# Ledger of designs, part 76: peptides against a protein of PDB entry 3EFO

Target 1, 262 residues: chain A of PDB entry 3EFO
Amino acid sequence: SQLADLYKSCETDALINFFAKSAFKAVLHQPLKVIREILVNQTAHMLACYRKNCASPSAASQLILPDSMKVLPVYMNCLLKNCVLLSRPEISTDERAYQRQLVMTMGVADSQLFFYPQLLPIHTLDVKSTMLPAAVRCSESRLSEEGIFLLANGLHMFLWLGVSSPPELIQGIFNVPSFAHINTDMTLLPEVGNPYSQQLRMIMGIIQQKRPYSMKLTIVKQREQPEMVFRQFLVEDKGLYGGSSYVDFLCCVHKEICQLLN

## One batch from the design tools (peptide; made by RFdiffusion4, then SolubleMPNN)

Design b2_p8_3_s4 (from b2_p8_3, 3 letters changed)
Fold by OpenDDE base, seed 5:
Parts: C-alpha cells; sequence; structure tokens
Structure b2_p8_3_s4 (fold): chain B 262 residues (1-262), chain A 8 residues (1-8)
C-alpha cells in the first residue's frame, strides 16, 4: 500500500525534468551509451516494481503503467532521442552544448513542452468558439495532407501546411490564393484581419505566453525540404538520427521489465 | 486506474 501510494503521488513531469538534468550533467563524465542505458534501466526498474508490487495481474504482452506515469515512457523516449544524448556525428558539438545548457536551466513545465511539443490541428478552428483545438500526438500519422498544424516546443514554432490544405484557409492565413503561393521564408504571419487569422494569431499568442523564449515561427510546406526539420519534432516517430519510435521504445522497456521480473 | 498497452 505504501508503494502504491508512492506511485500515485509521482509527478512524472518533475521526474523527467530531473532525469533530463541528471543525464545532461552526466554527459560531461560518462559515455552517452551508459547514460542512455541508465535512463532505460531506471524506467524499466520503476515500472517493473510497479508491475510486481502494485499492478493487478495482466498478460505478459501488456505493458502496465500507473496512471501517474502514463506519459513517462513517451517523455523518456523523447529525452533519449534528444541530440544531447545521441551519439551521432551529424549532430554538432555546438548543438549539443546549446541544448544541454537550455535544458539545464529549464523548469518542469518548460522541459515538458520541450521534450514533447504541442501539435495543434488549426485547420479545425472554429472562429466562433473560444476553445482551443486539442493537441494531437506528435506523429506523422496525425498529420493530414488536407490539414494545417501548429507545432510548438517552447523554443520553436512551426506552421505546417499539407499539400492539400484548404484554399480558403490559406487565403485566410496568408492572403494568397493557393498553397503554391505561400512564402515559407516569412517568419511572421500577415495581418490579414479576418476572424480565422485573428484566431490563429491568438492561439499563437497563448502558446507563446509564459514561455521564457520567443519562438520564431517557421512556415513549413509539406514535401518541401524544410519539412524534414519539422518532422524531427514529431517525437513519437522514428528519429532521423537513430532514435526509436514511441512504440519501439515501449517494446524495449517492456522487454527489459520482463527481464527484470523473470 | 492503470494504463495497459498492448504491444505487438
Amino acid sequence: as target 1 above (262 residues)
Amino acid sequence: SDVRIDLP
């Protein structure tokens, strides 16, 4: 019961923040491989302990997460996929150093958003509603060629446009007649002045609110080269630099849990 | 209250 209570009281966002800072500090003295192994091990141990001592019996093929840690794996995977912890020559030392320093100073809320971005389907906006669109999972599977999505991680903001984005929305946002006419070099949306434009700007403002850094807007067209950069923030997908998808990571963690319990 | 994920 005491152990169960402990898990119920766990704040995953704080834990991720701690793990991130610990790992990013450790990179100065330990090999990246070891650090990654430790993180996975810690994740597996926590979940194995829960499965053993707190969880009700379940099929061996099922991964069991306490409610308080339901997002632990996804955030942990995002942490593991961060450039600071990746051993890839394509990642510059400067980039690693930069992101390392950023995270080392991030609060819990900041790191949460940093590791798992908000992805908003803004093509679903109702200009007559005060409700913000619900965020979707950061995966390509949630994108649509007909959609327009806003992604933000506290440092960067992307406006992704599908190749078949509605012309009326394009007109509303950019005041141009078609997808082809959108200038992706701009970092600011034009002040078109219609309700949709205003709503989008409001949403962007809300996202920017309380963030320590001003997020530069990058407009991304589907199937253009800059989309590749955008896709790196779809953190549940496979990373460009060898990072696992969320599903793959879950499998990895599950295997390790099973090894611990068997 | 647990989250159970079916893995492939």
Scores: peptide ipSAE 0.615, ipTM 0.965, DockQ to the pose 0.847
Fold by OpenDDE base, seed 1:
Structure b2_p8_3_s4 (fold): chain B 262 residues (1-262), chain A 8 residues (1-8)
Amino acid sequence: as target 1 above (262 residues)
Amino acid sequence: SDVRIDLP
């Protein structure tokens, strides 16, 4: 059907970019609550229409997404959890204005990375490979105390180290003997010169390529106070300021879809 | 081609 073809051709990243800009424009004229409701409503309507007209029959307990929109909910939730759309006193007006303006000027690729960061398991690097490590989902559940992860969202870059991260990797990256010796005040990695260090630097360079802003590097140790800032970029988790986890959002969307189809 | 998610 024509409708099925439409869903197959859908570019979710472009759609999210559009929704973000539309919502961030609307904040000047409409209450935040209304804007959030509209976004959820639009998400539910699109998916309800698919379920009704395009999808094969399935159990009522299952959420059905077309392949082209498999990441729509997670990005939509990230948009809803953005500080611009949250009514929390902890978020300054300046921060809201700043992020609003940033997103209003972002292209599709920029907004995609901004809303859903890359999270790379650096501890799994093969120094003999030129391939980038596969990104993992942005959730605490994907982190490991034995691991080292690089997170980037186009504006910020974090190197997160588990409390039990391998000393040999710490030595390779920082040229210090242990986790305790890592100085988290540094914003640049030392040029140690070993293959692992060079590969990490290469990866960081690749991530930085074609990005309009130079990402500041923050070194984060697990269980230290600055880790809280890092955790805010684990966008699939429950937000600090009342945003839902990805799973909770899926349930919310599914509920609304069911209501629309009843 | 569809993604099916079992929700709690």
Scores: peptide ipSAE 0.612, ipTM 0.964, DockQ to the pose 0.834
Fold by OpenDDE base, seed 4:
Structure b2_p8_3_s4 (fold): chain B 262 residues (1-262), chain A 8 residues (1-8)
Amino acid sequence: as target 1 above (262 residues)
Amino acid sequence: SDVRIDLP
């Protein structure tokens, strides 16, 4: 069917970009609550239509997504959790304005990265490989105390270190003997010169390539205060300012879909 | 193919 073909050809990243810009434009003349509701409704309607007209029958408790939209909910949730669409007093008007303007000018690839960061397990790097490590889901559940992770969203870059991160890697990256010796005030990694350091720098370079903005590096130690800022970028988790986890959002969308089809 | 997610 034409409808099935439409869903197959859907580019979720482009759709999210469109939704983001539309929503961020709407904040100037519509209440945030209304905008958020519209976004959720649109998501539910698209998926309800698919379930009704394109999908094979499934259990009522099962959410069905076309393959082309398998990441639509997670990105939509990220959009909904963006400070521009949040009405929390803790978020300054300036910050909202800033991020709004940034997104309004972002291309599809930029907005994709912005809303859902890349989270890379750096501790698993093969120094002999030219391949980037496979990204993990942006959730605390994917972190490990023994791990070192690089997070990038096109604007910020974080190097997160677990409290039990390997001393040899710490030495390799920072040229210090232990976790405690790492200076988190650094915005640049030292040029240690070993293969691991070089590989990490290469990865960081690749991530920075073709990005319109230079990403500032923030070094984050687990269980230190700055980790709170880092955790805000774990977008699949529950947001600091009342945003839903990805799982909770899926449930919300599913419920709305069911309501539309009942 | 479709992605099916089991929800609680």
Scores: peptide ipSAE 0.609, ipTM 0.964, DockQ to the pose 0.884
Fold by OpenDDE base, seed 3:
Structure b2_p8_3_s4 (fold): chain B 262 residues (1-262), chain A 8 residues (1-8)
Amino acid sequence: as target 1 above (262 residues)
Amino acid sequence: SDVRIDLP
C-alpha cells in the first residue's frame, strides 16, 4: 500500500531533526508542557497509524515499530529530556538558550549524535584493527567496572574508567601504574606511543572528524563526583530532572497508542 | 519488517 511504502521510506533521523527544531522554535511562544504533550502525541499517532493500517496483528502487550522507525522512540525521549524542554529551576536560562541555539543550527547527522551519543567500549579494542568498536546502548547497565568507555555527542567527549579497569590498559593510556594515579583534570591524553594508545587516539580522531565543534575531553573515574555529569549522557536511563527512562517512555507511548486505537 | 517490543 501507499501508506506502507511511506513508512518504509521514512528517514527517522530527519524526522527527529525536524521535531527538535520545531519544538525548540515553539518554546518561544508555547508552554513547555504543551510542547512535550504535542511531541508525545505525534509519536503515538504515527505509530498508531502504522499499527492500524500496516502492521500485522500482535498481542496488545507488544509495541510494534516499523523498521524505519525502530529508533524513533528513543530519540524522541532524548528530545523530551533535553534541558530546553524541561521545566526545572535547576536548569539555568542560559543553558537552555545555549542548547536551543545549538540544535537550531544542527544538520540531521549533528542532531542525531547530539541526542543519542556514541558509547564505545574501548577496553575491547583490537589494536590490529582500524575499525571502530561497536557502540553500546547509552545506559549504565552497559557499563562495567572492569571496562573503559568513550562517549561522544558531537559537543563533549568523555573517557570513563571503571574502578576495576585493567592496570595494563591504564598504563597504556595514561602511563601511570594504577587507577588511583590517573589525573582527571587533564583534557588531553598523553602521547604514550604504544599500539593501544595510538589506536585510542585514532578512534578519537575519527569521532572528531567532520564534526562542527571541537569536543573537549573529560576524564571520568567511576564513583567520583564528575561521573554524575557523565551519567546525564546515558540517555536511556532515568534523567536527573525527572525525565523518563527509555523503557518508561515506551510504556507511555504504548499506552497512548492503545488509547487511540481502542 | 517490524520490530516488536514486549513491554512489562
Scores: peptide ipSAE 0.613, ipTM 0.964, DockQ to the pose 0.867

Design b2_p8_4_s1 (from b2_p8_4 with S1E V6L)
Fold by OpenDDE base, seed 1:
Structure b2_p8_4_s1 (fold): chain B 262 residues (1-262), chain A 8 residues (1-8)
Amino acid sequence: as target 1 above (262 residues)
Amino acid sequence: EVPEVLYE
């Protein structure tokens, strides 16, 4: 069917870019609550249409996503949780204006990375490989106290270190004997010169490539105060300012789909 | 209730 072909050809990243720009334009003349409702409604309607016209038979308790839209809900939730669409006093008008303007000028690739960061397990690096490690889901549940992770969203870069991260890796990256000796005020990694350090630097370079902005590096130790800022980029978790987790959002969308179809 | 997500 024509609808089936449409869903197969859907470019979710482009769609998210469109929704983001549309919503961020709408904030100038519509209440934030209405905008959020529209976004959820659009998501539900698209998926309801798929379920009604294209999807295979399934139980009512199941949420059916076409493959082309497998990441649509998570991106939509990230959009909904963006400060531009939140009316919290903790968020300054300047911050809203800044991020609004940023997104309004972003291309598809940039907005994709902006809304859903890359989170890479650096502690699993194979020094004999030039391949980037596979990204993990942006959630605290994917972190490990023994791990070291690099997060990037096109604007910021974080190197997160677990409290039990391997001393040999710490030595390899920072040339210090232990976790406690890591200076979190530094914005550049030292040029230690060992294969692991060089590979990490290469990875950081690759991530920075073709990005319009230079990402400042922030080193974050687990359980220290700055980690709270880092956790705001774990977009699948519950937001600090009232945003839902990805799981909660799926429940919300599923409920609305059921309401539309029943 | 968290729905089971199916991909097609």
Scores: peptide ipSAE 0.498, ipTM 0.941, DockQ to the pose 0.939
Fold by OpenDDE base, seed 3:
Structure b2_p8_4_s1 (fold): chain B 262 residues (1-262), chain A 8 residues (1-8)
Amino acid sequence: as target 1 above (262 residues)
Amino acid sequence: EVPEVLYE
């Protein structure tokens, strides 16, 4: 059917970009609550239509997503959790204005990365490989105390270090003997010159390529104060300012779909 | 509560 073909050809990243810009434009003349409700409603309606007209028969307890929209809910939740759409006093007007303007000028690829960061387990790097490590889901559950992770969203870059990060990797990256010796005030990695350091720098370079903004590097130690900022980019987790986790959002969307269809 | 997510 034409409708089935439409869902198969759907470019979810383009839709997210459109919804983001539409919502951020609407902020100027509509209440934030209304905007958020519209976004959830639009998400539910699209998926309800699919379930009604295209999807295979399924139990009511199941949430059916077309493959083309596999990441639609997670990105929509990220959009909903953006500071521009949150009415919390802790978020300054300047910050909202800044991020609003940034997104309004972003292309599809830029906005995709902005809303859902890359989180790379660099402790698993093969120094002889030219391939980037496979990204993991942006959740604390994917971190490990023994791991080292690089996070990038097109604007910021974080190097997160677990409290039990391997000393050999720490020495390889920072040329210091232990986790405790790492200076988190630095914004540049030292040029240690070993294969691991070189590979990490190469990866960082690749991530920076074709991005419109230069990403500042922040080094973060697990359980230290700056980690709180880093955790805000773990977008699938519950937000600091009351935003839903991805799981909670799925429940919300599923509930609304059921209401639309029943 | 949490729905089973299926991809098609």
Scores: peptide ipSAE 0.496, ipTM 0.939, DockQ to the pose 0.937
Fold by OpenDDE base, seed 4:
Formats: structure tokens, C-alpha cells, sequence
Structure b2_p8_4_s1 (fold): chain B 262 residues (1-262), chain A 8 residues (1-8)
């Protein structure tokens, strides 16, 4: 059917881009609460339609996603959790305006990265490979105290270091003997010159490549205050300003789908 | 309750 074909051909990243721009435009003339409700409603309606017309028979307790939309909920949640759509006094008008304008001009690829950052376990780097390490899900559960992770969303870049990150890697990256010696005020990695350092720099370069904005690097130590900023980019977790975790959002969407189909 | 997510 045409409908089935539509779902098969759906480009979720483009859809999110559309929803983002639509929502961010709507901010000018609609209450944020309404906008958020509309977004959730649209998500639920799309998925309900799929379940009704295209999906294989399944239990009502199951959430059925077409493969093309497997990441729709997570991205939608990220959109909903963006500062532009959050009604929190802690978020300045300037910040909302800034991010709104940024997204309004973003292409599909840019918005994809913006809403769902790349989180790379760089402690697993193979210095013999030029390939980027496989990204992990943006959740605290995917971090390790022994690990070092690079996060990038097209605007910001974070190098997160676990409290038990390997001293040899710390030495390799920062040329200091231990975690405690890392200066988090730096915005540039030192030119250590070893293969690991060079590879990390290369990776950072690749991430920066073809991005419209130069990403500022922030060094973050686990359990230090600045980590709070970093954690805001772990978009699958519960947001600091009231945003739902991905799991909670799935529950919400599922519930609404069920309501639509009842 | 977290629903079981199925991908098709």
C-alpha cells in the first residue's frame, strides 16, 4: 500500500528537522505547553496509524515502530527537551532565541547531530585505525568511570573523563600523570605527539569537519561541577529542567497510541 | 510500565 511505502521510505532525520523548525516557529505565537502537546500528539498519531494500518499483529502492551522510525521517539524526546521548548526560568531568553535561530537554519544532518549528540568512547581507540569509534547511546548508563568519552553536538564538544580513567591515557592526551592533574580550564588539547593523542586530534578534526560552527572543547571531569553541563547532553536521561528520559517518553507515547486506538 | 518495543 501507499501508506506502507510511506513508512518504509520515511526519513526520520528529515522529519525531526521539520518538526523542530515547525515547533520553533510556533514558539512565536503558541504556548510552549501546546507546542509540546502537539509534538507528542503528532508522534503518537503517526505511530498509531502505522499500528492500525501497517504493523503486524501484536499485543497492546507492545510499542511497534517501523524500522524507518526506530529513532523517531528518541529524537522527538530530544526536541521536546530542547531549551527552546522548555518553560523554565533558568533558561534565558537569549539562549532560547539563539538556539531557535540556529535550528531554524540547520539542515537535516546538522539538526540530527544537534538534537542527538555523538558520544564516542575514545578510551577504546585503536591507534592503527582511522575509523571513528562506534558511538554509544547518550545516557549516563553508557559511561564508565574507567572511560574517556568525546561528545559533540555540532556546537559543543566535550571530553569527559571518568574518575578512574586510565593514567596512561591521561598521560597520552594531556601529558600529565593523573586525573587530578588535568586542567579543565583548557579548551585545546596539548600537542603531546604520541599516536593516541594524534588519533584523538584526528577524530576531533573529523567531527569538526564540514560542521558550520567551530565547536569549543570543554574538558570535563567526572563528579566535578562542570559535569552537570555535560550531562545535559545525555539526552536519553532525565533532563535537568523537567524533560523526560527516553524510557519515560516511550511510555508516554505508547499510552497515547493506545488511547488513540481504543 | 515500559512497553516492549518492536521494530519492523
Amino acid sequence: as target 1 above (262 residues)
Amino acid sequence: EVPEVLYE
Scores: peptide ipSAE 0.502, ipTM 0.941, DockQ to the pose 0.958
Fold by OpenDDE base, seed 2:
Order: C-alpha cells, then structure tokens, then sequence
Structure b2_p8_4_s1 (fold): chain B 262 residues (1-262), chain A 8 residues (1-8)
C-alpha cells in the first residue's frame, strides 16, 4: 500500500530535525506544556496509524515500530528533554535561547548527534584496528567502573573515566600513574605518543570532523561533581529536570497509542 | 507496564 511504502521510506532523522525546529519555533508563541503534548501526540498518532493500517497483528502489550522509525521514540524523548522545552527555573533563559538558535540552524546529521550523543567505549580500543568502537546506548547502565568512555554530541566532548579504569590506560592517555592523578581541569589530552593515545586522538579527530563547532573536551571522573553534567547527556536515563527515561517514554507513547486505537 | 517493542 501507499501508506506502507511511506513508512518504509521514512527518514526518521529528518523527521526529528523537523519536529525539533517546529517545536523550537513554537516556543515563542505557545506554552511549553502544549508543545510537549503536541510532540507526544504527533509521535503517538504516527505510530497509531502504522499499527492500524500497516503493522502485523500484535498483542496490546506490544509496541510496534516500523523499522524506519525504530529510533523515533528515543529521539523524540531526547527532544522533549531538551532544555528549550523544559520549564524549570534551574534552566536559564539564555541557555534556552542559545540552544534554540543552535538547533534552528542544524542540519539533519547535526541534530541527530546533538539529540543522541555518541558514547564510545574507548577502553576496548584495539590499537591494531582502524575501526571505531561500536557506540553504546546513552545510559548509565552501559557504563562500567572499569571503563573509559568518550561521549560527543557535536557541541561537547566528554572523556569519562571509571573509578576502576585500568591504570595502564590512564597512563597511556594521560601519562599519569593513576586515576587520582588525572587533572580534570585540562581541556586537551597530552600527546603521549603511544599507539593507544594516538588512536584515541584519531577517534576524537574523526568525531570532530565535519562538525560545525569545535567541541570542548571535558575530562570527567566518575563520582566527582562534574559527572553530573556528563550524566545529562545519558539521554536514555531519567532527566534531572523532569525528563523521562526512554523506558518511561515508551510506556507513555504506548499508552497514548492504545488510547487512540481502543 | 513496559511494552515489548517490536520492529517490522
């Protein structure tokens, strides 16, 4: 059917970009609560339409997504959790305005990375491989105290170090003997010169490539105060300022779909 | 409460 073909050809990343810009434009004229409701409603309606007209029969407990929209919910949740759409006194007007303007000028690829960061387990790097490590889901559950992770969203870059990260890797990256010796005030990695350091720098360079903004590097130690900032980029987790986890959002979307169809 | 997500 034409409708089935439409869903098959759907460009979810472009759709998210559109929704983001539409919502961020609407902020100037509509209450944030209404905008958020509209976004959820639009998501539910699209998926309800699919379920009604295209999807295979399924149990009420199941949420059916076309493959082309497999990441639609998670990105929509990220959009909903963006500071521009949150009405919290902790978020300054300036920050909202800044991010709004940024997104309004972002291309599809930029907005994709912006809303859902890359989180790379760099502790698994094979210095003999030219391939980037596979990204993991942006959730605390994917971190490990023994791990070292690089997070990037096109604007910020974080190097997160677990409290039990291997000293050999720490030495390889920072040329210091231990976790405790890492200076988190640095915004640049030292040029240690070993293969691991070089590979990490290469990865960082690749991530920085084709990005319109130079990403500032922040070194983050697990359980230190700056980690709180880092955790805000773990977008699948519950937000600090009222945002839902991805799981909670799935429940919300599913519920609304059911309401539309039942 | 958490739905099973199916991809088609």
Amino acid sequence: as target 1 above (262 residues)
Amino acid sequence: EVPEVLYE
Scores: peptide ipSAE 0.492, ipTM 0.938, DockQ to the pose 0.928

Design b2_p8_4_s2 (from b2_p8_4, 3 letters changed)
Fold by OpenDDE base, seed 1:
Structure b2_p8_4_s2 (fold): chain B 262 residues (1-262), chain A 8 residues (1-8)
Amino acid sequence: as target 1 above (262 residues)
Amino acid sequence: MVPEILYE
């Protein structure tokens, strides 16, 4: 059917870009609550239409996503959790205005990375490979105390170190003997010169490539105060300022779909 | 209740 073909050809990243810009334009003349409701409704309606007209028969307890939209819900939740669409006093008007303007000028690729960061397990690097490590889901549950992770969203870059990260990797990256000796005030990695360090630098370079802004590096130690800032970029988790986790959002969307169809 | 996600 024509509708089935439409869903197959859907470009979720472009759709998210569209929704983001539409919503961020609407904040000038619509209440934030209404905008958020519209976004949820749009998500639910698209998926309800698919379930009604395109999806295979399934149990009511299942949420059916076409492959082309497999990441639509998570991106929509990230959009909903953006400071531009939140009315929390902790978020300054300047910050809202800044991020609004940023997104309004972002291309599809930039907005994709902005809303859902790359989170890379650096501790798993194969120094004999030039391939980037596979990204993991942006959730605390994917971190490990023994691990080292690089996070980037096109504007910020974080190097997160677990409290039990391997001393040999710490030595390789920072040329210091232990986790405690890492200086978190530094914004550049030292040029240690070993293969692991060089590979990490290469990865960081690749991530920075073709991005319109230079990402400042922030080194974060697990369980230190700055980690709280880092965790705000774990977008699948519950937000600090009232945003839902991805799981909670899925429940919400599923409920609304059921209401639309029943 | 968390729904089971089905990808098609």
Scores: peptide ipSAE 0.435, ipTM 0.918, DockQ to the pose 0.943
Fold by OpenDDE base, seed 4:
Structure b2_p8_4_s2 (fold): chain B 262 residues (1-262), chain A 8 residues (1-8)
Amino acid sequence: as target 1 above (262 residues)
Amino acid sequence: MVPEILYE
């Protein structure tokens, strides 16, 4: 059917881009609460329609996603958790305006990265490979105290270091003997010159490549205050300013779908 | 309760 074909051909990243721009435009004329409700409603309706017309028979307790839209919920949640759509006094008008304008001009690829950052376990780097390490899900559960992670969303870049990150890696990256010696005020990695350092720099370069904005690097130590900023980019977790975790959002969407189909 | 997600 045409409908089935539509779902098969759906490009979720493009859809999210559309929803983002639509929502961010609507901010000028509609209450944030309404916008958020509309987004959730649209998500639920799309998925309900799929379940009704395209999906294989399944238990009502199951959430059915077409493969093409498997990441729709997570991206939608990220959109909903963006500062532009959050009604919190802690978020300045300027910040909302800034991010709104940014997204309004973003292409599909840019918005994809913006809403769901790349989180790379760089402690697993193979210095013999030029390939980027496989990204992990943006959740605290995917971090390790022994690990070092690079996060990038097209605007910001964070190098997160676990409290138990390997001293040899710390030495390799920062040319200091231990975690405690890392200066988090730096915005540039030192030119250490070893293979690991060079590879990390290369990776950072690749991430920066073809991005419209130069990403500022922030060094973040686990359990230090600045980590709070970093954690805001762990978009699958519960947001600091009231945003739901991905899991909670899935439950919400599922519930609404069920309601639509009842 | 977290729903089971099925991908098709």
Scores: peptide ipSAE 0.433, ipTM 0.916, DockQ to the pose 0.954
Fold by OpenDDE base, seed 2:
Structure b2_p8_4_s2 (fold): chain B 262 residues (1-262), chain A 8 residues (1-8)
Amino acid sequence: as target 1 above (262 residues)
Amino acid sequence: MVPEILYE
């Protein structure tokens, strides 16, 4: 059917970009609560339509997504959790305005990365490989105290270090003997010159490539105060300022779909 | 309850 073909050809990243810009434009004229409700409603309606007209029969307990929209919910949740759409006193008007303007000018690829960061387990790097490590889901559950992770969203870059990060890797990256010796005030990695350091720098360079903004590097130690900022980019987790976890959002979307169809 | 997600 034409409708089935439409869903098959859907480009979710472009759709998210559109929704983001539409919502961020609407902020100037509509209450944030209404905008959020509209976004959820639009998501539910699209998926309800699919379930009604295109999807295979399924139990009520199941959420059916076309493959082309497999990441729609997670990105929508990220959009909903963006500071522009949150009405919290902790978020300054200036920050909202700044991010709104940024997104309004972002292309599809930029917005994709912006809303859902890359989180790379760099502690797993193979210095003999030219391939980038596979990204993991942006959740605390994917971190490990023994791990070192690089997070980037096109604007910010974080190097997160677990409290039990291997000293050999720490030395390889920072040329210091231990976790405690890492200076988190630095915004640049030292040029240690070993293969691991070089590979990490290469990865960082690749991530920085084709990005319109130079990403500032922030070194983050687990359990230190700056980690709180880092955790805000773990977008699948519950937000600090009222945002839902991805799991909670899935439940919300599913519920609304059921309400539309039942 | 978290719904089971099916991809088609």
Scores: peptide ipSAE 0.428, ipTM 0.914, DockQ to the pose 0.948
Fold by OpenDDE base, seed 3:
Structure b2_p8_4_s2 (fold): chain B 262 residues (1-262), chain A 8 residues (1-8)
Amino acid sequence: as target 1 above (262 residues)
Amino acid sequence: MVPEILYE
């Protein structure tokens, strides 16, 4: 059917970009609560339509997503959790204005990365490989105390270090003997010159390529104060300012779909 | 509860 073909050809990243810009434009003349409700409603309606007209028969307890939209809910949740759409006093007007303007000028690829960062387990790097490590889901559950992770969203870059990060990797990256010796005030990695350091720098370079903004590097130690900022980019987790986890959002969307269809 | 997710 034409409708089935439409869902198969759907470009979710383009939709997210559109919804983001539409919502951020609407902020100027609509209440934030209304905007959030519209976004959830639109998400539910799209998926309800698919379930009604295109999806295979399924149990009511199941949430059916077309493959082309498998990441739609997570990105929509990220959009909903953006500071521009949150009415919390802890978020300054300047910050909202800044991020609003940034997104309004972003292309599809830029907005995709902005809303859902790359989180790379660099402790697993093969120094002889030219391939980037596979990204993991942006959740604390994917971190490990023994791991080292690089996070990038097109604007910021974080190097997160677990408290039990391998000393050999720490020495390889920072040329210091232990986790405790790492200076988190630095914004540049030292040029240590070993294969691991070189590979990491190469990866960082690749991530920076074709991005409109230069990403500042922040080094973060697990369980230190700056980690709180880093954790806000773990977008699948519950937000600091009341935003839902991805799991909670899925439940919300599923509930609304059921209400639309029953 | 978290729904079961099916991708098609």
Scores: peptide ipSAE 0.434, ipTM 0.914, DockQ to the pose 0.941

